Peptides against a protein of PDB entry 7UQJ. Designs and how they scored, part 11

Target 1, 160 residues: chain A of PDB entry 7UQJ
Amino acid sequence: PELYQNFNITPPRGVLFHGPPGTGKTLMARALAASCSSDERKITFFMRKGADILSKWVGEAERQLRLLFEEAKKHQPSIIFFDEIDGLAPVRSSKQEQIHASIVSTLLALMDGMDNRGQVIVIGATNRPDAVDPALRRPGRFDREFYFPLPDVKARFKIL

## One batch from the design tools (peptide; aimed at target 1 K56)

Design b1_p9_8_s1 (made by RFdiffusion4, then SolubleMPNN; from b1_p9_8, 4 letters changed)
Fold by OpenDDE base, seed 1:
Structure b1_p9_8_s1 (fold): chain B 160 residues (1-160), chain C 160 residues (1-160), chain D 160 residues (1-160), chain A 9 residues (1-9)
Amino acid sequence: as target 1 above (160 residues)
Amino acid sequence: as target 1 above (160 residues)
Amino acid sequence: as target 1 above (160 residues)
Amino acid sequence: MVIPELLYH
């Protein structure tokens, strides 16, 4: 709070965790959910994979995204974690590109439609930030980006 | 290596990291590689995904596994990290089951063929330890297993 | 921000990461620093080891701590990470206990002297939370504590 | 928690 208050930073609706595979993006997201849960206030953690959105929800992906955001709103405070959000990237087929465009558009609309007063945080994780639709990385969406560097060997040498 | 030598512990040939998605399995593997790297001894970290072994190396997966182990031996001390090693699980087709059987057999042979004196550690990570071929979990292979629990919500409450 | 505002939680000045060696405490601290750095706002990460404070800064440890906090304030937003903060614990000599008392008193004063409006976060990491001076663990100091459990010891016994 | 606070403060 105060760090953000002092920075005059509007709390992010969406946060993009990016960095090489296995840099702890998913762990950090889970860690955030666990750490914000008090005995009195449990944070509900919703997890989806980008590839699962395209493959498992063929023909219903948009509806399932809407339901996810509705459930997150109903169970707030909540975190929606999209792992491998770059998995929403178009597959080589024109049909998959159309499906991608519809899903991304739905996600954009859902993120734009989040009330600033809502207790729903969206975290996207990717190993390929450049494969994430630039529209998702605009203000009011995944407007904050966290780089998860490889555990810098040089920096660890200061610890050993 | 040296820590294991100093403790008179035979270094594991294979270690299975298992636990729910985003519990830090991949991060721990990278952290191990980074922490064992001294200024004098850099550990080489090789990463492969189980699903990539099946899909990207169609018809050459066995050869690519052999090359990976040869490269790891050439660049020891080294870690071979197999992420999502359960992705080697047979797909529903009999042809894919045969491909799986050959790849798994090759991996078994490569792990069995590692000299105990070698500085090559194999780490497998999975969210589905029961989907990993039991043969991989036998002594001399992934004979050691780490469960990565979800960040215990209770333990994190001390920080909020 | 909002999650904390909604929880009416005062942002911590200090956070204690504790847990067995190699549980990712230091990695998490680095991940935090990296994650709060935006393209526009780089978070400055300062790292010190508890043992280095006593051993390398003999006779100047208090001054070096003051300089560290001044530098962190000058380069805010910043994180001061004390790895192995239990390394400030008195060694068995009365002279080292006196040195410890002075250093700990200085650290207490520096943490107490942090303006709540400052953008300096202090993270302490220890494997021995009971070896950390209880005064450091009081409100306004390391008032928040994260336990980094071993990946379940029972599950690690499969890897060791 | 610092992680949430750093990320969400």
Scores: peptide ipSAE 0.000, ipTM 0.310, DockQ to the pose 0.092; fails the geometry check
OpenDDE base, seeds 2, 3, 4, 5: peptide ipSAE 0.000, 0.000, 0.000, 0.000; ipTM 0.200, 0.316, 0.316, 0.333; seeds 2, 3, 4, 5 fail the geometry check

Design b1_p9_8_s2 (made by RFdiffusion4, then SolubleMPNN; from b1_p9_8, 3 letters changed)
Fold by OpenDDE base, seed 1:
Structure b1_p9_8_s2 (fold): chain B 160 residues (1-160), chain C 160 residues (1-160), chain D 160 residues (1-160), chain A 9 residues (1-9)
Amino acid sequence: as target 1 above (160 residues)
Amino acid sequence: as target 1 above (160 residues)
Amino acid sequence: as target 1 above (160 residues)
Amino acid sequence: SVTPELLYH
């Protein structure tokens, strides 16, 4: 919220952090949550892992997503961080494809249903941006994308 | 190597990075690899994920671990980074338990077989230190452990 | 800028990231630049290394700093990231002390000359905050400081 | 060349 209100930018509903493993996507999400929190304005940070959403909550993933967004709204200003959001992508079985499609559809609906005045930011992190459903990357969803490069070959040559 | 040679410390064979998800474990491993590299002394950084070792190399995981350690030795000074090393833990099936036990045994043997004069450092990262086989945490293996705290609420106030 | 305007805080002209090597200072600066960039509002990220400012630009460092700040102003919103800003500190020679004093004086003047309404943020990163000229750490310059802890002393004793 | 690395994404 604070990051975006200052620029008179409607805070994007979602931000996609993408880049190779270990480029600090998850750390940055936490640091953003931390850096936006003050004594007066504590940001609540929610973290979920894409693979956990599929595997732990077999048959309840949609309900758990709804509850997560409701809880984030209740505790606004808040950040919902989805780590490995590409882990919501279909697995090899038709049954898993249906479950995935349903979960993604639920996430889309939840992101679309976010009040733009609400102080809830969604951050998705992925090592595989191409494995993220393109529907999640549309305007009003994860419409902002941040590439976390490997510390550039040149930065690598300066650290090396 | 450089970090440890400067302290006249025999480089530990293994270092366990543990802490909550997104505390920068993987980043720190990369940054250590980078910071120890100079124009004169390039450090080779190898990265493997614990879950990938089990899933991608079904029936060859042990051989792949051996090859990884041989390659790291050949390209010393080197860092082998195992991300999510807790992903080497057994899954619910007896067959998976046997596969896990064999992989862990191979990793133990490889770590035990490292020459302490060799410039190969092994870093394991985990979000679940309790899910890491205690045998890996014994002296001569991952005998050094670094907790990556959540950026403390106080560090939070300084970043604001 | 966005981070700071939402807090009704006059955006600091400068932020000092300090902490041991590899604690993610440079990564955080890049990620802040990324996180503030949108399709509508691209943030320009400038990176310079303190040692490079002294060594590469012998006799032109002041001019290069002026040009950097002018370019950052021209391409606002922008972030100027000085990595290893302690590398601007004097080395053991009186001639280097004079060169350093001149460069630091130029940087002070440039930071003091920034319009607080200008969307130019300066981030300095250092592993040696005590080697950073105290004049740079005064109000209106690098007046905010962010410690990038090593994973706590106890964690450090576990890596060591 | 001061290449502004435009971290454009």
Scores: peptide ipSAE 0.000, ipTM 0.265, DockQ to the pose 0.075
OpenDDE base, seeds 2, 3, 4, 5: peptide ipSAE 0.000, 0.000, 0.000, 0.000; ipTM 0.271, 0.191, 0.264, 0.371; seeds 2, 3, 4, 5 fail the geometry check

Design b1_p9_8_s3 (made by RFdiffusion4, then SolubleMPNN; from b1_p9_8, 5 letters changed)
Fold by OpenDDE base, seed 1:
Structure b1_p9_8_s3 (fold): chain B 160 residues (1-160), chain C 160 residues (1-160), chain D 160 residues (1-160), chain A 9 residues (1-9)
Amino acid sequence: as target 1 above (160 residues)
Amino acid sequence: as target 1 above (160 residues)
Amino acid sequence: as target 1 above (160 residues)
Amino acid sequence: MVTPELLYP
């Protein structure tokens, strides 16, 4: 929040961190939450795993997502971090595809329903950006992407 | 800030983080800024990219650097983080060499002009320490270096 | 602290970060310290190196550990981070084995003596989890382990 | 030698 305010930058609603495992995506999300929290302005950091959304919340995933976004809105400024957001992707079963479609649709609606004036930032982290539903990567959702390269890959951190 | 005070250690003016890409230099700088911010003492974190200093501030780079250091001084305790500081290095053109020399000279003067009692720390991060002007790596500037090894490189974090 | 309170999770006394060098263990510990510090609740972050415990505190290591834990208790909520905790492991000398056994025994006693209601978290980081005394890895001590994989290792961050 | 202790105020 404060970083964006100080630079007159409209904070993104959603940021996708993608890159190989162990490139520091989860760590960067936490470091951002921490660096943006100040003595005058606490950032509330919420963390969920994509696999937990799918598996722990069997039948209640949509409700838990709604509650998470409500709590994040209540505790503004806040960051919702979805680690392993690719864990929302189904394994090869028709029933899991329906559950995925429902959860993703709920997440889409929740991200779309955020007021741009709201101080809720959503960060998704994935090792498999191609497994993230393209609908989540559209403008107004995860509209900014940060690639976390391997150490051996000479790729500068490109903000896409 | 607080750690330096508690140990009666004069805080460095400038610290160079160097190592291969993706070793966590940018992340460490942010984590430092975050870990040093307390409920009683906020650290203001300023971030700039070396490439942005050269490209976005065409003709105004020196002025923008001065303003950055003034703002950092005004918001003490503060960290100025220059990511990809090797992005100040010219591409193979005589005109870019002159621009580089001017920007580097301005940065040198700003670092030299910091009062040692000031709570402004400058962190530079680079994947190419050899592309950082040696003048920046002299005492009173980036006088401390931290190597960020590759995960595969058994090198302990050596403080040089 | 707050993350554990919000989830009704009993905070671990000790967490072991292990994995190859440069995987971000030290960085994660600092990001945790930073992310858990809020405007209402500062986390005090204490850092020590295993090698420094063994080498800098020759004959005073136990006393310095006690003082560290007392200061951490006085400045609750706090994190004690032991970087390179494998540096407590002896090099091939009988005298170093005795010093190691004494220091490790002191650390065990200090970790065991922490009240579970206390807001002191101990984080150990190592590149050599097998060089960490198994007694430190028992319940009530470093009872949770986080593996930091190499970027090339497809291993999801498994909380063990 | 900057001790890592020095970097983290």
Scores: peptide ipSAE 0.000, ipTM 0.203, DockQ to the pose 0.167; fails the geometry check
OpenDDE base, seeds 2, 3, 4, 5: peptide ipSAE 0.000, 0.000, 0.000, 0.000; ipTM 0.234, 0.187, 0.202, 0.206; seeds 2, 3, 4, 5 fail the geometry check

Design b1_p9_8_s4 (made by RFdiffusion4, then SolubleMPNN; from b1_p9_8, 4 letters changed)
Fold by OpenDDE base, seed 1:
Structure b1_p9_8_s4 (fold): chain B 160 residues (1-160), chain C 160 residues (1-160), chain D 160 residues (1-160), chain A 9 residues (1-9)
Amino acid sequence: as target 1 above (160 residues)
Amino acid sequence: as target 1 above (160 residues)
Amino acid sequence: as target 1 above (160 residues)
Amino acid sequence: SVDPELEYL
């Protein structure tokens, strides 16, 4: 409670982890899940890859996203982690742009439909924050962004 | 709030990150700091190495710990990260055992003296959780432990 | 040196970290560097992206690789980490295949030219080990491979 | 561009 409460941070429904590869975004999501799990209170961690959402479920991606959010809701408290969420933005073919728009639209609707009282957190990780649809980065969605700098090991990180 | 509130987790005064080297404990601490930092709310990240606390400050380690906690309190919200906190437990020489006991005693007192409303989180990282003084692992101190599993044990044995 | 010396492991000239994204390959490379770094012995960590080697340095990639290895040799002990080393193997256009062959040939020559007594370790990370030129995977080059399994993607991680 | 020599202390 206190970390977010004392920080007067409305817990984001969605958090965007962005930064160079190997800055530990995926590991962070897992360890955030682990860090919030106790013997009394298990967090259910759901992981999906952005590219897998597009590639494995051609024609079912929207349904699989819905099922994912339903299952996350059923297993509260839970984290949905989208690794390589920029992989939802395929390279512009007109057909891929439509598929992308539909998947992103579904994800937006699912994030907007999350109750503020729900114990479902969505984490998106990307190496390319500019490749993430700006609509996903709006309040009530991925409204928080965390830059994972390459650990410059030395200095007092005033993490800005 | 909700992540810890909904999880009914009293935010630990201290969190122990333990696991083999390369599991991203240090990176996690940094990224947790980054993940709690926003444009509006900066977290001050303080990093110390357990071995440095013993080696650099022979005869001043206790004072440096006090100053560290005071500075962390002054720059709330803050994270104090002790990397290789097991390095506070030197190999048993009788003289090192006394120095260790005094440093650990000081750290215990500082952690016990943290106000529950304080926005100071202490993270300890170790590869050797059993080398961390059990007194540090009690409620109100490092009362939460996070095992960082290696991605597959096999990679560990060939790199080691 | 000490980690490899103490473990009686001939330090690999090259190590291939392979496995799905988010398995911590880059994190492992960094944490290996950090774990081998002591107050007395700092490791210099050099990072390059395979795709950046091709894209940023069109016509200079070979020279930049030479400079990288020279700088790593100058700052021994050092780790050269190639993230997404499979990104050196562009999708086959005939022109890209020639550029790839020249860059890979340069990297091979640089790895072969490393003295066994040198404290330079090369780590390559890939999600696609089969996209890495087999010549890079021979003895004296990336002669060690570490599979980073996904911690089982599908399973409900009840993170306890 | 000076490569960020990440000196791991």
Scores: peptide ipSAE 0.000, ipTM 0.201, DockQ to the pose 0.066
OpenDDE base, seeds 2, 3, 4, 5: peptide ipSAE 0.000, 0.000, 0.000, 0.000; ipTM 0.204, 0.213, 0.193, 0.251; seeds 2, 3 fail the geometry check

## One batch from the design tools (peptide; aimed at target 1 K56 W57 V58, target 1 (a further copy) E62)

Design b1_p10_1 (made by RFdiffusion4)
Pose (drawn by RFdiffusion4):
Structure b1_p10_1 (pose): chain A 160 residues (1-160), chain B 160 residues (1-160), chain C 160 residues (1-160), chain P 10 residues (1-10)
Amino acid sequence: as target 1 above (160 residues)
Amino acid sequence: as target 1 above (160 residues)
Amino acid sequence: as target 1 above (160 residues)
Amino acid sequence: ETPRENVIEN
């Protein structure tokens, strides 16, 4: 921590895994979750699949998001993996419903809002990165974007 | 106050921050929230978003908005910041649920019935200005619209 | 009435001010209410909004609307003004609440219950005319309309 | 008390 406090830098805490299907995005997230439970320092892994938070009550989806990010504040070493984040956070459009743009606006305020979110890494895996809201793809929330390509020759050899 | 009486004008009590992502809107709101809590006279900063307003009960979201504006009038030198305000106050539509048009109507009524002395300032950042209702963007509600652009060279030099 | 009843031209049951925002629709009703700054029993003016009638309870909104109309009949020559009538009478659909739909179902029956000897005029204002319910725009209701456009050059000169 | 519900369509 002194190396990041030596400068006035904050570590990148957001990655967006994107690429074709079957290229290793969920596998990499699974290996990172298995490695986080065996290094004996508790890095808590929060798994979220698509629009897991959608509810028929008004304001319960934004309440579940606020609770997920808060429980992430309770245990500082915590990680949030959003599998298929293009179904949870689509590009905000006026044609579609307000529950979607309201979830996207709550996610924007919880990732880089007025209050600091803590040591919470946020990972999102998507096959459609241009279906993610463009305000979610900037530094401070999903700083990095790892493109997982179809494997080349040497990589196919190694996989096989 | 005499200058605002000599000319027969009312000081603007509403600002709408708007601009591309990562251009300084939440940063300016955070710097103003730190400047509200330092000096010999105190300005009270009220931070809000769509999650701690939207409720599942009939007449509870508008009651939370009224409690916010009444509590800000009580602590009279005050700032109310609505982040991602297009999620809180979208363009009113008959093809949406009634709670969003009812929030926009309550917000219009509470802004048209404020202190009329410049005591309660209302600041909103929408990242997208077209998604907010045009009735809120007219002078009398959100008087000023600050465009936070992508920085040019001298601005990028100063930021770096 | 000694003059205007000679010719059998009936006064309107519902007159709708509609136009873009900031075009002076609330000013015309405020100026007509200052033309009610005259002596009593003539042109009693009621200033209501698309809010402050609708409540948490199930009967106070329709009971209060029936009472407002009964007080309007009690003072014979009277005007009821509904500012932001799309807040009181939105479009009834299957995303609509039940309390607004019953407000529309009782405003329609009260406008059809108003007699032919027109002594209560209901003026209503909106910035979005095709968001008020279609039933009040039928004959015997809000049928005469006043469009309030943005000003032209001479009108902007007079305003300045 | 009367609750409100979302009308979700896909």

Design b1_p10_1_s1 (made by RFdiffusion4, then SolubleMPNN; from b1_p10_1, 5 letters changed)
Fold by OpenDDE base, seed 2:
Structure b1_p10_1_s1 (fold): chain B 160 residues (1-160), chain C 160 residues (1-160), chain D 160 residues (1-160), chain A 10 residues (1-10)
Amino acid sequence: as target 1 above (160 residues)
Amino acid sequence: as target 1 above (160 residues)
Amino acid sequence: as target 1 above (160 residues)
Amino acid sequence: KLPLERVIEF
């Protein structure tokens, strides 16, 4: 509410920052957090890397996600930033990864469980929006997408 | 100096961030300020909007600019960020605005009066670099220009 | 030379951007590339992710590094940006990885082989500068280090 | 304790 009341924007439950590597997605998320903070209203910024949640928290990733959302709710107004969210929530159609399906289901449930009255914003950053489960991109979840294009420097950014 | 001493770069007195709306000019300025701050060395970030200086401070804009530069000098290392500087420093060729000519002259004098030894960086952001008085773009003023190109792709950064 | 001639800085052969995740290292590298480009002098920006070079080019990583440096030399003035360089050039003290030692040796040789007259800048970004082989941080290689701190909250972003 | 990699209180 109020975080985006400062912007007169209906707070998305989630915002997907997508675009090529190094387009400033993480930087934008931090600056949005900083810009939405006032001296009267400090916003707590939580950052997680999608791959780190999977690699560091094998078997506990769901619990760690729940704890993250609980802490974010306790410290609201807050922003949860998932960097490289494609590493956390890969497309469900990859048959082999029951672990990923469970984490995705947990993240979906956590985002659905966020009351629109909560001052918690979830920002997901990815280089591959199509690698993120489409279920996360539905209304009430990551329902806003912000493309972070390459700075089209007239210098040929040949990402070879 | 030291902000750019970390970069071993001779600090420009001013840096012009130019590029289309929503290219992250303001964000980059904040991120640069934040990235140049350490635990030992906090950098004070001053932000002003060019149009706000003209509209809110009619008849006092010059004094407010002087006070801004004095406060920036007192709190150095510091960054002064002028968002939409084309609103503050329009091209002098618009005959009717004696007020704008005076503000531009004051800003020029303040930038010229900054000792190169001072730890104050001035960043101007504009969508229209050609609408900024060429006198501000001279060496010792906004002598460095950073183009923030559009996202070549359609994502309306609707910062509502 | 000329890229840093515009800055009157002795061009480092390499610059290490280090700092916590999401401090804008990659964005800064791109912004530096953009800022050093003029309409007359376009700078080619090459980006590689350290982990991608190891994972995608198993057994050819050395050849791909050589090709990258050759292409960068052909398209000079150019910037080679290694994102997450700690993934490409891990500390040699990890006993088990002959492959990593070879890639590090190739990168060292390529950086040492850059004529100081070349208009090629190498930027490495890492969250863990201590995880980068100290041999890469020697003079003539990544001899300049830029710390990207967290936006320290205590930098009073006084949005006045 | 949740290993909060970083709490940035803005």
Scores: peptide ipSAE 0.005, ipTM 0.212, DockQ to the pose 0.048
OpenDDE base, seeds 1, 3, 4, 5: peptide ipSAE 0.000, 0.005, 0.000, 0.000; ipTM 0.279, 0.341, 0.187, 0.238; seeds 1, 3, 4, 5 fail the geometry check

Design b1_p10_1_s2 (made by RFdiffusion4, then SolubleMPNN; from b1_p10_1, 5 letters changed)
Fold by OpenDDE base, seed 3:
Structure b1_p10_1_s2 (fold): chain B 160 residues (1-160), chain C 160 residues (1-160), chain D 160 residues (1-160), chain A 10 residues (1-10)
Amino acid sequence: as target 1 above (160 residues)
Amino acid sequence: as target 1 above (160 residues)
Amino acid sequence: as target 1 above (160 residues)
Amino acid sequence: RIPLERVIEF
């Protein structure tokens, strides 16, 4: 947040963390929330799993997404972290078409509805960036991507 | 693995990583695999999600667990990491009784069948240690537990 | 420690983890502590923040460092992790000259006083390797450096 | 007392 103000850069509405499982994507998102929070400016961190939203909120997933974004907006500055976002927003061509299409459309609308002045960052984490709907990866949505490599074996060999 | 051999310690058959989500449980398991691997002694790291085994292998979950343990034994030294093990082995009193009971029984048998000299470590990760079947937390199974605290906000400020 | 013994490598007295904020430096240090501990050979992990040592122990920082190294030596094998070590050991040319110079000199003496057979590893983490006193980066001190890359440099400028 | 955080005893 403050870095964007300092660099006069339009803050990304969404950031996609991708890389093999257990590369620290979720930890990084939490660490970012911590690092951007000061005593004066506490960041509210919201975490949801894509699969949990689908499985626990069958038929209410859209409403739960709306409520999540409303709460995030109410508690600005905030981070919404979607772990396993490929579970929430699979590629539209996948056979689970209708329910996923509606959830994806809702998420798209919520991300598009964020004002550039909004202090809400959305972070998606996935092990399968190619399984995320390409519509979510467009400008104004998850328009930035971070690769989390497997921790280099060589780096460990030198510490241990 | 090698550490236990060097110290003449019976390697724990299973280790339970528990703590809030995004505390780095999966990253730690990968970190252990990489730290214990050398150029000569590469540790094979097997990763499965509890929920994925249930959802993708409906009716074959037991067979898939057996195959996983056989492959892990074949590729010793090895680590089997179960992410979200509470999804694989929920407490038997939960209403999803029959399928889960069979999978839990199979996992118990596979862990009990590990020789103390086996170079296979099983790591379970959960956000809900109390949601894991107590039978898995007994000696000779997941008999060691590691708490992953939320990194202190200040400690996170420094990782970032 | 033990890995170095197994590889017949002189254990580094100190390792510098450097890289931008949020790259998992502290997590890696904890992961290493975990990976090197065994049932018989429990690694004691000591964590301190550079800034906390300066701010909380004004006038006693040197004594606290000595006590920390004595306790680490007493509880071998051990890891001392200094998070944001640039806060403890800023470059001597920075205007905070006298207090920092004394703390740096004490840390140098403590690291130089470690026997190569001592099972105490010192890990420093910083976001600013160039802000760390070059005297700490010499052989026998923080003589190994690990870069923790931003998952994507462009994209961190935007999250933070 | 230096808080001995015994983090992970493998």
Scores: peptide ipSAE 0.000, ipTM 0.353, DockQ to the pose 0.088
OpenDDE base, seeds 1, 2, 4, 5: peptide ipSAE 0.000, 0.000, 0.000, 0.000; ipTM 0.336, 0.198, 0.185, 0.360; seeds 1, 2, 4 fail the geometry check

